# Peptides against a protein of PDB entry 8BZL: the designs that were tried, part 74

Target 1, 228 residues: chain A of PDB entry 8BZL
Amino acid sequence: SYDRAITVFSPDGHLFQVEYAQEAVKKGSTAVGVRGRDIVVLGVEKKSVAKLQDERTVRKICALDDNVCMAFAGLTADARIVINRARVECQSHRLTVEDPVTVEYITRYIASLKQRYTQSNGRRPFGISALIVGFDFDGTPRLYQTDPSGTYHAWKANAIGRGAKSVREFLEKNYTDEAIETDDLTIKLVIKALLEVVQSGGKNIELAVMRRDQSLKILNPEEIEKYV
Target 2, 242 residues: chain B of PDB entry 8BZL
Amino acid sequence: SRRYDSRTTIFSPEGRLYQVEYAMEAIGHAGTCLGILANDGVLLAAERRNIHKLLDEVFFSEKIYKLNEDMACSVAGITSDANVLTNELRLIAQRYLLQYQEPIPCEQLVTALCDIKQAYTQFGGKRPFGVSLLYIGWDKHYGFQLYQSDPSGNYGGWKATCIGNNSAAAVSMLKQDYKEGEMTLKSALALAIKVLNKTMDVSKLSAEKVEIATLTRENGKTVIRVLKQKEVEQLIKKHEEE

## One batch from the design tools (peptide; aimed at target 1 A24 K60 A73, target 2 G15)

Design b1_p21_1_s1 (made by RFdiffusion4, then SolubleMPNN; from b1_p21_1, 9 letters changed)
Fold by OpenDDE base, seed 2:
Structure b1_p21_1_s1 (fold): chain B 228 residues (1-228), chain C 242 residues (1-242), chain A 21 residues (1-21)
Amino acid sequence: as target 1 above (228 residues)
Amino acid sequence: as target 2 above (242 residues)
Amino acid sequence: MEEEENRKKALEKAIEDLYQA
C-alpha cells in the first residue's frame, strides 16, 4: 500500500502540511527570546494554570543541557519528542566529543530532525517552533529559532506563537545596544515585549535566564514583578 | 474539510489535527472517571456502565487497572485501545524495574506512554488512541501523585480531575469543593461520591455502578485496594444522609 | 441538552489545551 507521503508538493510548489503546521504554531502561546551581552533570556506566555493542576507539570521552558535551553510554541506532545531527542544528543556529544554542544550544533540537530519529518513517508511535520538559547563553550551567547520546516536562523531577538508579530514589532523598535547593556535591562526588555500580548501582567509570564557560566534560572513570580 | 477527516492524522489548513479532536470527542461519550489526591492517599472512582447479569463476575475492575505495586490507572474511551495501552504501561514499568532495580517514577511511566500516544498522532497508517487515562501512584520523589493524559500525548499532574462523560461539570464541582492541604482520603472518597452522584446520568447512584480504588502507604509499602461493593454502598449511604 | 453542552465545553477545553499550550 503506497502510504502516500503526507507532506507532498502542491502543483505550485507549496508544502501544505508544513504551512499548516506553521498555522498550528500560531495558535500556541507566545514565546520570546532575547540575546543580551552576557545573558540569554526566554519568556513565555503562561496559559492560566487550571485550578487544581500541578504547576510543576506545566513548563514551557526546558533545559536541553547545562548550557542550552529551549522554549516552544505549538503542540506540547510534539515538543516533548523533540526535547527528548535533543537531550540525548547533547549527552551523546559530551560523551563522544568531551565538550558540550554549541547552540548552533543542537539547533541544527533539531532542525534536521524536523526536516526529516517533512520528507519521510507516513510522517506529519512537527507542529512546533522553538527558540533555542544558550552559551557556547567560548562564552558567546546565542539565540536560534527553528520552525516546522526544519529551517533555522540565528537572532538577536525573536518571538514565536500567537503574539509573535506584535512582539517582533516591539523588539524591532526597542532592541538596541543600550537596551541590552545590562542583564537587568535585557530581562526588562523581554518582559515589556511579552506585556504587549499578555493581558494579565507579570503573573502570566514564565521567564528563564541563563548567564555566562551559570545554569538556567527560572524566575519566580516575585522576581518577575520586580521588573514590571 | 472531509479530506482531512478521513486520512491519517494530518494538519488542516487552520493547523488543526481533526483526528485527535475526534478521539477526544469519542472520550466524552465514555463513562466518567474521577481522580482525587489526598494528603494520605490518592483515589480513582469510575462509572461502571456494563452491568450485564451474564458477565462472569470478573473480580477485576473493568475500568481500573493495577500497573505495578505503586501505580494504577483508570480509562475513559475505547476498551480495546485501553487494553493495549494498559498492557504497554505494565511492560514499561516491568522493563524499568528489571533495568534499574527500582520502581519506575510515576511521571516517567506516564511520559513513556504519552510518547507512544503522540507517535500514533504523527505516524502515517496509525490513528490516535481513543483513550484518556487517569494515573494514581506513589514514588519516593513526589509522594502521592495524580496524572491525566489524552489522545494527543499531552499529560498533566492534578490534585483532582475528571475524564469521560460530564467531565466539565465534575471538574467544576471539584474546583469548588476541593480544599488544598486539608484533603484526607476519607474526605476525598466522600467528594468522589458527591461528584459522581451529580454527574452520572442515573436517577440513583448504586454501588454496582461505581468502582473505587485507593492507593495508600502502609508500613513503608504502597497498598492499592479496590473497594468492596459493601464499602461503596456505605459511602453512598453516608452521602444520602448528609 | 445540558449533557451535550457539557461535552462541548469539555471538548473545547481539551482543544484549547491541545493548541494553546
Scores: peptide ipSAE 0.435, ipTM 0.825, DockQ to the pose 0.838
OpenDDE base, seeds 1, 3, 4, 5: peptide ipSAE 0.403, 0.371, 0.088, 0.344; ipTM 0.808, 0.762, 0.730, 0.751; seed 1 fails the geometry check

Design b1_p21_1_s2 (made by RFdiffusion4, then SolubleMPNN; from b1_p21_1, 12 letters changed)
Fold by OpenDDE base, seed 4:
Structure b1_p21_1_s2 (fold): chain B 228 residues (1-228), chain C 242 residues (1-242), chain A 21 residues (1-21)
Amino acid sequence: as target 1 above (228 residues)
Amino acid sequence: as target 2 above (242 residues)
Amino acid sequence: SAEEKDRKEALERAVEDLYQR
């Protein structure tokens, strides 16, 4: 059966393991990314931290470098591998090129990594999609998405995971130049988009904001509630 | 479901990794392991299922492994897999020490093993490890720590947790009785006995069926100690008197 | 059995964590 062969095309040209990895992503918690004028915002559906679990070890948004951060949907362990490799590449780039990576560069690196795992008979695809946001050295805000296939595209706004369809439909209707005119409005847009799929308001949302020439800021619940 | 039961770890049409799930299921049949973080230490308590009368009284911990001077772990699952992973943990810790001339931070050791576990879920010709681990440790960054890892290569930090047989019930009891910020090692030991007494499928808890290790700091050094049978007996007796 | 129920619950939690459900 072609569905079990990691790197075999079906007669109709499908890579079933890639498609099935995408199904794993669709079951993951929702993540949203929005590019503003001078801000990039990532929002994720916060899973309730189990009682007695250390919250420090539960992170869905991570920095890849000072100018790049990533949210993901799908397999957490797979994401960790991708994140670690991306971080190493970001540092390597700084050492070899003497400049930070562009958001496109690191996205392409991640995409290439994922693609290689779709073409090796000895490897299953990564069960993750990622939203990668940040600033290029010229101060341009960027948002990219990558999927298990190793495809990637630039976006103004996008969502991944179980609520992605509803969030995207919201963003398609509400993403306007006016809606992103200010940093605060951009943050509000992300929150409103997540509220389409997240129950119980701001307590179940994690937000990360990167402004131009600033480090990644994770908003605390109180800061999030100010935008609700 | 049945179509993916016997092959290399691949995604099902529904996006599930059944081999990882089955490895997790196998752990549910293993002996119970508990971890509890206290203000002044951290402990592991594990069910000893194989009591061989001919085992020399050498406190061979069947389920608790010293990893280095600052860390220990307990294992639930396939013993052979456990031996491989605990050996790898020791090697990772030693390599780090040699490279950096300082002990490996606890979370870094856990993460390094979790990356290996994850790889065994992604690479063909490999099966997931049928093992969950509890890690206890101390480092200068976070002090006393407790971690749990599973066959997927996921891990998390915990104040208290349980793996293996009756783990859900144990976790529920820990959630009820664990007092955050007020937990002493003494109270943690008492809680461990309480939980094991209720979760072990035994008519009476005995010291021969329980392994307990504590990790403390004394004079700026980490001390990992496996409790003597007599000490465990006293803890059990104290619990029975309450 | 109570034990079977416990295993099922524990597995369900582990699976939820696996898939970030």
Scores: peptide ipSAE 0.442, ipTM 0.805, DockQ to the pose 0.789
OpenDDE base, seeds 1, 2, 3, 5: peptide ipSAE 0.432, 0.411, 0.407, 0.424; ipTM 0.806, 0.768, 0.766, 0.778

Design b1_p21_1_s3 (made by RFdiffusion4, then SolubleMPNN; from b1_p21_1, 14 letters changed)
Fold by OpenDDE base, seed 4:
Structure b1_p21_1_s3 (fold): chain B 228 residues (1-228), chain C 242 residues (1-242), chain A 21 residues (1-21)
Amino acid sequence: as target 1 above (228 residues)
Amino acid sequence: as target 2 above (242 residues)
Amino acid sequence: SAAEEDRAKALKEAVDALYTA
């Protein structure tokens, strides 16, 4: 059965395991990324943490380096492997090139990693899509998306996971130069986009903000409510 | 050519990893293990299903494993898989200690094993481990900690949790009775007995059917202690009197 | 049975956590 073959093309040219990994991503909680003028914003749907679970261990947004962060949708354990490899690469790049990675560079690295897992017999694809945001050394804000196939593209705004369609439709209508004119407006755009699919307002949203020459900041719920 | 395809965990058309789900199902048939975090310690309590009638004195825990001086774990699932994973945990902890001259942080040890578990869900010729683990530990970064990991390589920190048989009922009871910030190790032990008494498939809870380990700090050292049968009997008796 | 229902519930929660985290 072609659907069970990891690396075999179907007669019609489909890689079923890649497509099925994309279906796994669609089960994931929604993540949104928006590139502003001097800001990048990641928003994620905060899944209700179990009452006795430590929230510290539930992270959907992570730093890859000081200038790069990532949100993902899909299999958390798969994401951890990708994140760890990306972090090692970021550190290695700093040691060998003496500069931080560009957002494109680390995205390409992640994409190449994913692609290799679609082509190797005895490996299934990664069940994750990622939004990778950050600043290049020149201060240019970047947003990239990767999927299970190992494709990657640059975006102004994008979404992944279960609500991604609705969020993208919202962003297509509302992403304007005026809507991203300020950092606050950019944050507000992300929140509004997530509210298309997230119930109960700011309590179910996690937001990460990276401004030019600043570290990743995770907003607290009170900070998020100021934008609602 | 090794048909790697037949032995690799693959996605279903719906994006499901059925082999991981089936490994999770296998854990549901295992003996109950619970963990409770307290302010002054952390505990594991596990159902002992195999009472070897020929063992005079159970000097060792069957389901609770010391990993290093600062960590222990309990297992639910396939015993052979559990032995492999607990051995790997010990090796990881030892390698870290040798490399850094300090104990491995609790979450790092959990994560290292979870990466191994994940690999067994992604690489060909491998099956998922049919094991969930509870980890208790202390480190200088976060103090007392409780973690749970599953066959997927997912993990989380918990104040209280349960794996294995009747785990959903146990977790429900823990959610009702666990008081955040007010949990002493003494109260945690009482809660463990209460939950096990309700969730174990036994007519009467007995000390021979329960293993309990506590992890505490004494004089700046971690102390991992498996409770003696007599101590467990006293806990059961106290519960029966309440 | 109550035990089967508990297993089904526990499995559902674990599976949901697997994909929807």
Scores: peptide ipSAE 0.447, ipTM 0.802, DockQ to the pose 0.819
OpenDDE base, seeds 1, 2, 3, 5: peptide ipSAE 0.450, 0.394, 0.406, 0.372; ipTM 0.809, 0.763, 0.774, 0.743; seeds 1, 2 fail the geometry check

Design b1_p21_1_s4 (made by RFdiffusion4, then SolubleMPNN; from b1_p21_1, 14 letters changed)
Fold by OpenDDE base, seed 1:
Structure b1_p21_1_s4 (fold): chain B 228 residues (1-228), chain C 242 residues (1-242), chain A 21 residues (1-21)
Amino acid sequence: as target 1 above (228 residues)
Amino acid sequence: as target 2 above (242 residues)
Amino acid sequence: SASEEDRKRALEARVEDLYQA
């Protein structure tokens, strides 16, 4: 069966390993991204951290650079490889071009990396999707999504992982200019979207906010509860 | 589906990596390893299964390996795979020391190995390592640390955890008895004996069947010590008296 | 056996950790 080979085309034109990697992403915890006017917000379903596990080591939101952060769904170990490569590229870009990467640039880099793993003999696809948010140097907020295939698109709002369908349906209904008029409203929108799939309210949500000319801020549980 | 089991680590139609899962299953049959983080140190406790009278080399430890002056690990799983990975850990730590003239931070060493493990789950012609590791260490950034890694290349920091045989029961016991913020190395040692006594399929826990290592700080230096059999006997005796 | 059930639970937990990230 072609589906049991390295990433090759089936007779009907399918890349089964890519499709199956997308199924792996659907098992991942939900992540949501929303682009506001002057804010980008990432929210993730907080995995039930085992009582004895260090929460510091369980992060689904990470900075790629000062102006870019990423959330992912799927295989954590795969994500770590992508994150490390992206961070190196961000630093390399700063050294060589003397400017920070655009959100599109780093997304394209990640997408290209993923794509190569779908085409290289003896490699399986990455089992991750990512939401990449940040600000370009001109202060424009950006949100991109990439999948195991290496496809990427710009979004106003999107979701990945197990609850992504429900979250997207919510966002499609509730993402309006009014709903993102303020930073606080944008944050509320993300929380409300996650609450469609996350049980037990704000305690199971991790939220990261990046405002224009500000560093990534991860909200504490008390800060999140103010929006619930 | 069994059809995805026999080849290189690839995704099943359901998005599963069965070879990684099977490697994890194999580790479930391995001897028990415990790790406990305390305020004043960190410990590893491991089941010693190979008590062959004809083994000439008294290996100081069968399952606990010193990685550098600031870190040690215990292994559960395929011994040959464990040997390769522990050697790689030592090499990574040495290369870092040579390059930066300082010891590698604990988490960086763990992540470096985990990236290797991950690669063996993604590249064709390779199988996952059939090994989970517990890492204990000290660094100037986070102090005493305990990490666990699995065949997938996932890792996490822990206050206390267990790998190998009866690990679920052990973890449950650790969750019940571990007192966050109040754990001394002495209490951690007692807890380790308590958990091993209940999780090892032996009628009576003996010092010959248990390896314990502690990592402490003395005079601004890390001290990694494998407990002597007599010390382990005393810990067991104390537990039996309680 | 109790040990088999433990292995099953341990594996299930590890598998959950593998994919529910």
Scores: peptide ipSAE 0.418, ipTM 0.806, DockQ to the pose 0.815
OpenDDE base, seeds 2, 3, 4, 5: peptide ipSAE 0.372, 0.415, 0.416, 0.319; ipTM 0.733, 0.806, 0.807, 0.607; seeds 2, 4 fail the geometry check

Design b1_p21_2 (made by RFdiffusion4)
Pose (drawn by RFdiffusion4):
Structure b1_p21_2 (pose): chain A 225 residues (1-47, 50-199, 201-228), chain B 238 residues (1-200, 205-242), chain P 21 residues (1-21); non-standard residues A62 YCM
Amino acid sequence: SYDRAITVFSPDGHLFQVEYAQEAVKKGSTAVGVRGRDIVVLGVEKKAKLQDERTVRKICALDDNVCMAFAGLTADARIVINRARVECQSHRLTVEDPVTVEYITRYIASLKQRYTQSNGRRPFGISALIVGFDFDGTPRLYQTDPSGTYHAWKANAIGRGAKSVREFLEKNYTDEAIETDDLTIKLVIKALLEVVQGGKNIELAVMRRDQSLKILNPEEIEKYV
Amino acid sequence: SRRYDSRTTIFSPEGRLYQVEYAMEAIGHAGTCLGILANDGVLLAAERRNIHKLLDEVFFSEKIYKLNEDMACSVAGITSDANVLTNELRLIAQRYLLQYQEPIPCEQLVTALCDIKQAYTQFGGKRPFGVSLLYIGWDKHYGFQLYQSDPSGNYGGWKATCIGNNSAAAVSMLKQDYKEGEMTLKSALALAIKVLNKTMLSAEKVEIATLTRENGKTVIRVLKQKEVEQLIKKHEEE
Amino acid sequence: GYHHEAMDAPEAEPWIEMVEE
């Protein structure tokens, strides 16, 4: 089989294929995640008439208690999502507990990292925001990128214009903003309206403590706008 | 040998996949192919690129392929690659029926093939398949459906779409004329002739298939030349 | 998400020739 080293070091210590994978993420639609007190919210920018909205969604459930949003190559994302879904079931089988948000994040990150050091393969061209709750009810938000690095965040953005949205969230992520569920959703819509020039072209989802993923209707989003 | 390896599965500096993009260029030079969803069925309209006089026409169709009892598809791009992929689609549909004893839902069949196409872009060092496919079908979950896939493995559901030559012009005509939720098969057939009229008219130059439900059973039929010649006459009056 | 678009370049010509064949 094909064994060519695709990801290699360059002078100065750069891994060019990873950096190029990060460029693919920037070409992706904006995704925003906010961790609230008892709620986590994901929002994504949408690119069209005659298209079935159900089939092209950027927010996916990995397990009953964990879901994710992504930016970048949409085909690479389907592969990573299905790999994580299989791992969530393997964990329930072996430990008899649902996966912690951190566990599945670590798994997705290590999968991505393996694709930066394996022969015959290019890196995954996606970043992911992963949200959910732990056994003790603690809300979580993690980010993964193509290098395999992962971190926890109070709020974050990935994809096109993520730097601008991040700077908005830095100034606006306060206790007042995440005091209630309605204000937590509102902060995500405001963060997206910063780069979407729009309001009717946004998808949004909410996850509450042990209540599973709820995707908001267009009519419910129009009320906030 | 590293010297002769064209490295078909790497990123460009901008995060692009050049072989995928070149494959999509090949599809843009293929025969026009479009699909339209309606309340009582789904249709595929295709430009025949085999319009030579000395051709025999031994099959019931040239560009439209039955995948299983409830599904058909059409292709744009490299014909040989399309033969490999359509054979694989039949195998996936049969594997699912064997396992679950029920027909594969349409989206599950599209996802399964797209995973194969995505793998060719990430590992193996091989050129990707130069094929875009339109899928039409019916399942107990979502009823009548239309899907499109491209060489990278991306797919989407559409009420109407077009692939191949002059597809951008065709998508424009569909946005203007397609009445969302009010289309019948008869009107969708009229719109298909209208679209092919601009982007290309003769019955020998086109191929039309329809998918409908009759007595709880799916019917996939290629329209005879007589029915196509009558549809062409009905439009010229407009 | 990110979606690729067709690229018209000399490198695409072998693909086009195959379609024509």

Design b1_p21_2_s1 (made by RFdiffusion4, then SolubleMPNN; from b1_p21_2, 8 letters changed)
Fold by OpenDDE base, seed 4:
Structure b1_p21_2_s1 (fold): chain B 228 residues (1-228), chain C 242 residues (1-242), chain A 21 residues (1-21)
Amino acid sequence: as target 1 above (228 residues)
Amino acid sequence: as target 2 above (242 residues)
Amino acid sequence: GYEHEPLRSPEAQPWIEEVKE
């Protein structure tokens, strides 16, 4: 008998719990990722920090390692579990392989983790999609997206969360070689893409930039406004 | 849909975790707990619903728990769940201390418990904990801290917040009266009394119905103390005179 | 055991409020 209490196939071949987890992602804050020539940029819709909230505890973009960062949409607590496991894997890889992970490697690890939670009868899927960006050891910028099913793909640019459709439509129209010719143009592209769905300008955007051989830099609101 | 309301924590067609939402609803009926961060300390104030009339001079903390020398928490929700979680917090803190020979950072302790909470929302055969917690603490990294966590395993840091009954109204009052950067522990205590007086469903606020704990630093040590009934009475009296 | 920095919540609002928006 078909039971929705676990992730099982419907008679028509649907994994409803996975699909419903994707609906949870669609309710999440919008995140966008863009791969430039020598830069990767993540932007996230920042809800206004609640009055009396400690801003220190509000992070939508996190580092997985020195060369990899991630933004997510969906359930924050679920994301924390994934991020923690990914961080452990990144460190383990450095110790065992003596090289940092490739962006694809860590994405595959995360994807495999997610997939396992879709196949276990005693677990629900992770309610998150992630944009994973970084640089491989050869200096190649990478962007991957993964969803609750554990699927993943490489992208030039992508978006997840509630505004993802509009942002993707914008990126499809505006992502050109000319638009990413410089780091600044790439950053500007991300900001413009987010502004399609984010109200009140740069104050509601969190932006992270990783350049080749550089650490993750989170831009402050003033820096973001320079690109608006 | 009724089918998702009473089963293992699964996603609804709309991507909602109803069991988590229902756990949060249960917390809404629990006694009020609030936390306020000050420059010179942090406090928890909680509604005491069970009054043991026969306890002479015994200050039993119903809702406030010492976790270690540097942290305490208050709980709103199912008491049995709270006992499990507070015990786990203590164990986590002890294990960390033994492993690293230093106290666990406040946020790490909160996160560790939140991961447990999250797991109970994801694994079959488990239900969410029907508990929200406020955490107060001090560490060398961030000084005085206040955190809130819920049944989902989410948490956040706060300058002031409230959980349990009438928490929304309490938060609104805190937003109005909390002075960022200027909050002393004394003023925080006064604010706590003010908010509790307005948010508790009681005709008159009494010291027997309120538990207050403060966390301060004295001579390079954290001091956690539960206020005596007389001290709480004095705070209430002062509030009534204003 | 690998120590990593805790993941901080992007939004410190009750989860139920996020779902209602």
Scores: peptide ipSAE 0.005, ipTM 0.674, DockQ to the pose 0.038
OpenDDE base, seeds 1, 2, 3, 5: peptide ipSAE 0.005, 0.011, 0.019, 0.000; ipTM 0.511, 0.576, 0.516, 0.564; seeds 2, 3 fail the geometry check

Design b1_p21_2_s2 (made by RFdiffusion4, then SolubleMPNN; from b1_p21_2, 9 letters changed)
Fold by OpenDDE base, seed 4:
Structure b1_p21_2_s2 (fold): chain B 228 residues (1-228), chain C 242 residues (1-242), chain A 21 residues (1-21)
Amino acid sequence: as target 1 above (228 residues)
Amino acid sequence: as target 2 above (242 residues)
Amino acid sequence: PYYHEPLDSPDAQPWIEEVEA
């Protein structure tokens, strides 16, 4: 009996479980990432915190290390597994190599993990895409995107989740060297991009900023409203 | 739909995990469990469906489990699954205590179990656990806490929440009556009775059908107490007089 | 032993509510 989940090829060469995992991602809250000159910015659509929910437990942007953070779209529980493994790898790398991971390295690690879950018998794909941003040790800002298939690419700007198409279309039109000339302009670009799909302004946006040689900063709603 | 709903937890064409959804549906038919966070404590209240008349004044908690000295949980769903998960929670908490010589932080215990739940949704040859849990606890990091977890391995912190039968109606009532920042344990107990009285499919709420546990701090120690039937009866009586 | 801070579950909406949207 086919009791084990197997990601298999269709006759036409499709991995349907991967494609269906991508559909799970499309149902996720929108996340956007933008690489500036000396800044990386992640923005996430914040669903209104349910009444009586502790806002502390509703975070869509997670640090992987001091120099790397991640936003995701899709299955939250799946994301937690990926994030935990990535964090372990970041720490392991620091211990073994005595340097922090590059953003590409940790992205490749995550991508390899995802890919393995598309090929291993008895496993389903992860129902998540991720935007991974940070700085390499040389101070270069990086943005990567991963999908359920385990593919990854470097981006100047990208979006994932339910509003990703509209946000990407906005970014394609508005991402210019002038639009990212300053940190503030880069932040403003992310906010404007999210506002294409987020209703009711800055209250429904979670924004994280990492500047060169600085720790991840999550902006409070008042700070976000200054850019609106 | 039919190809994906009866097999190993796989994605549907629409990106849905039907086995997880069906597990959640099964929980919807379980007895009601609610949790309320107060300034001076946190409580669980659960519907007791199995009333054994021959049980002497033995406060057998059917649905509320002590996990360690600082945490308890209530369960809605498949009893056998609940027993496995509650045992695992105890083991995780004990292993942590042995390793670190301090109690496990509440959220870490919740997360550890949620990772197990998630794994049962991702690995072949496994089905999701047909169980949702409410967790109450205290730790030095966040004080009194209330968490909810579901079969997917998702969790969240709450001021008040409900799982099981009529949970949506219960949550609606909690949203209306919960006073943020002003909730005492006494008022939380009264609110719990009020909500259970309306959400339980019973003509009259009786103390035999309700389990209540409170978690408080006394002299720098956590105290987990299951209310006596007489205490619950007093709470019900007080509610009926209002 | 790598101490990792617990991951916040961002969308603590009941799984069912996320599927209906």
Scores: peptide ipSAE 0.006, ipTM 0.594, DockQ to the pose 0.038
OpenDDE base, seeds 1, 2, 3, 5: peptide ipSAE 0.000, 0.005, 0.006, 0.007; ipTM 0.594, 0.589, 0.590, 0.588; seeds 2, 3, 5 fail the geometry check

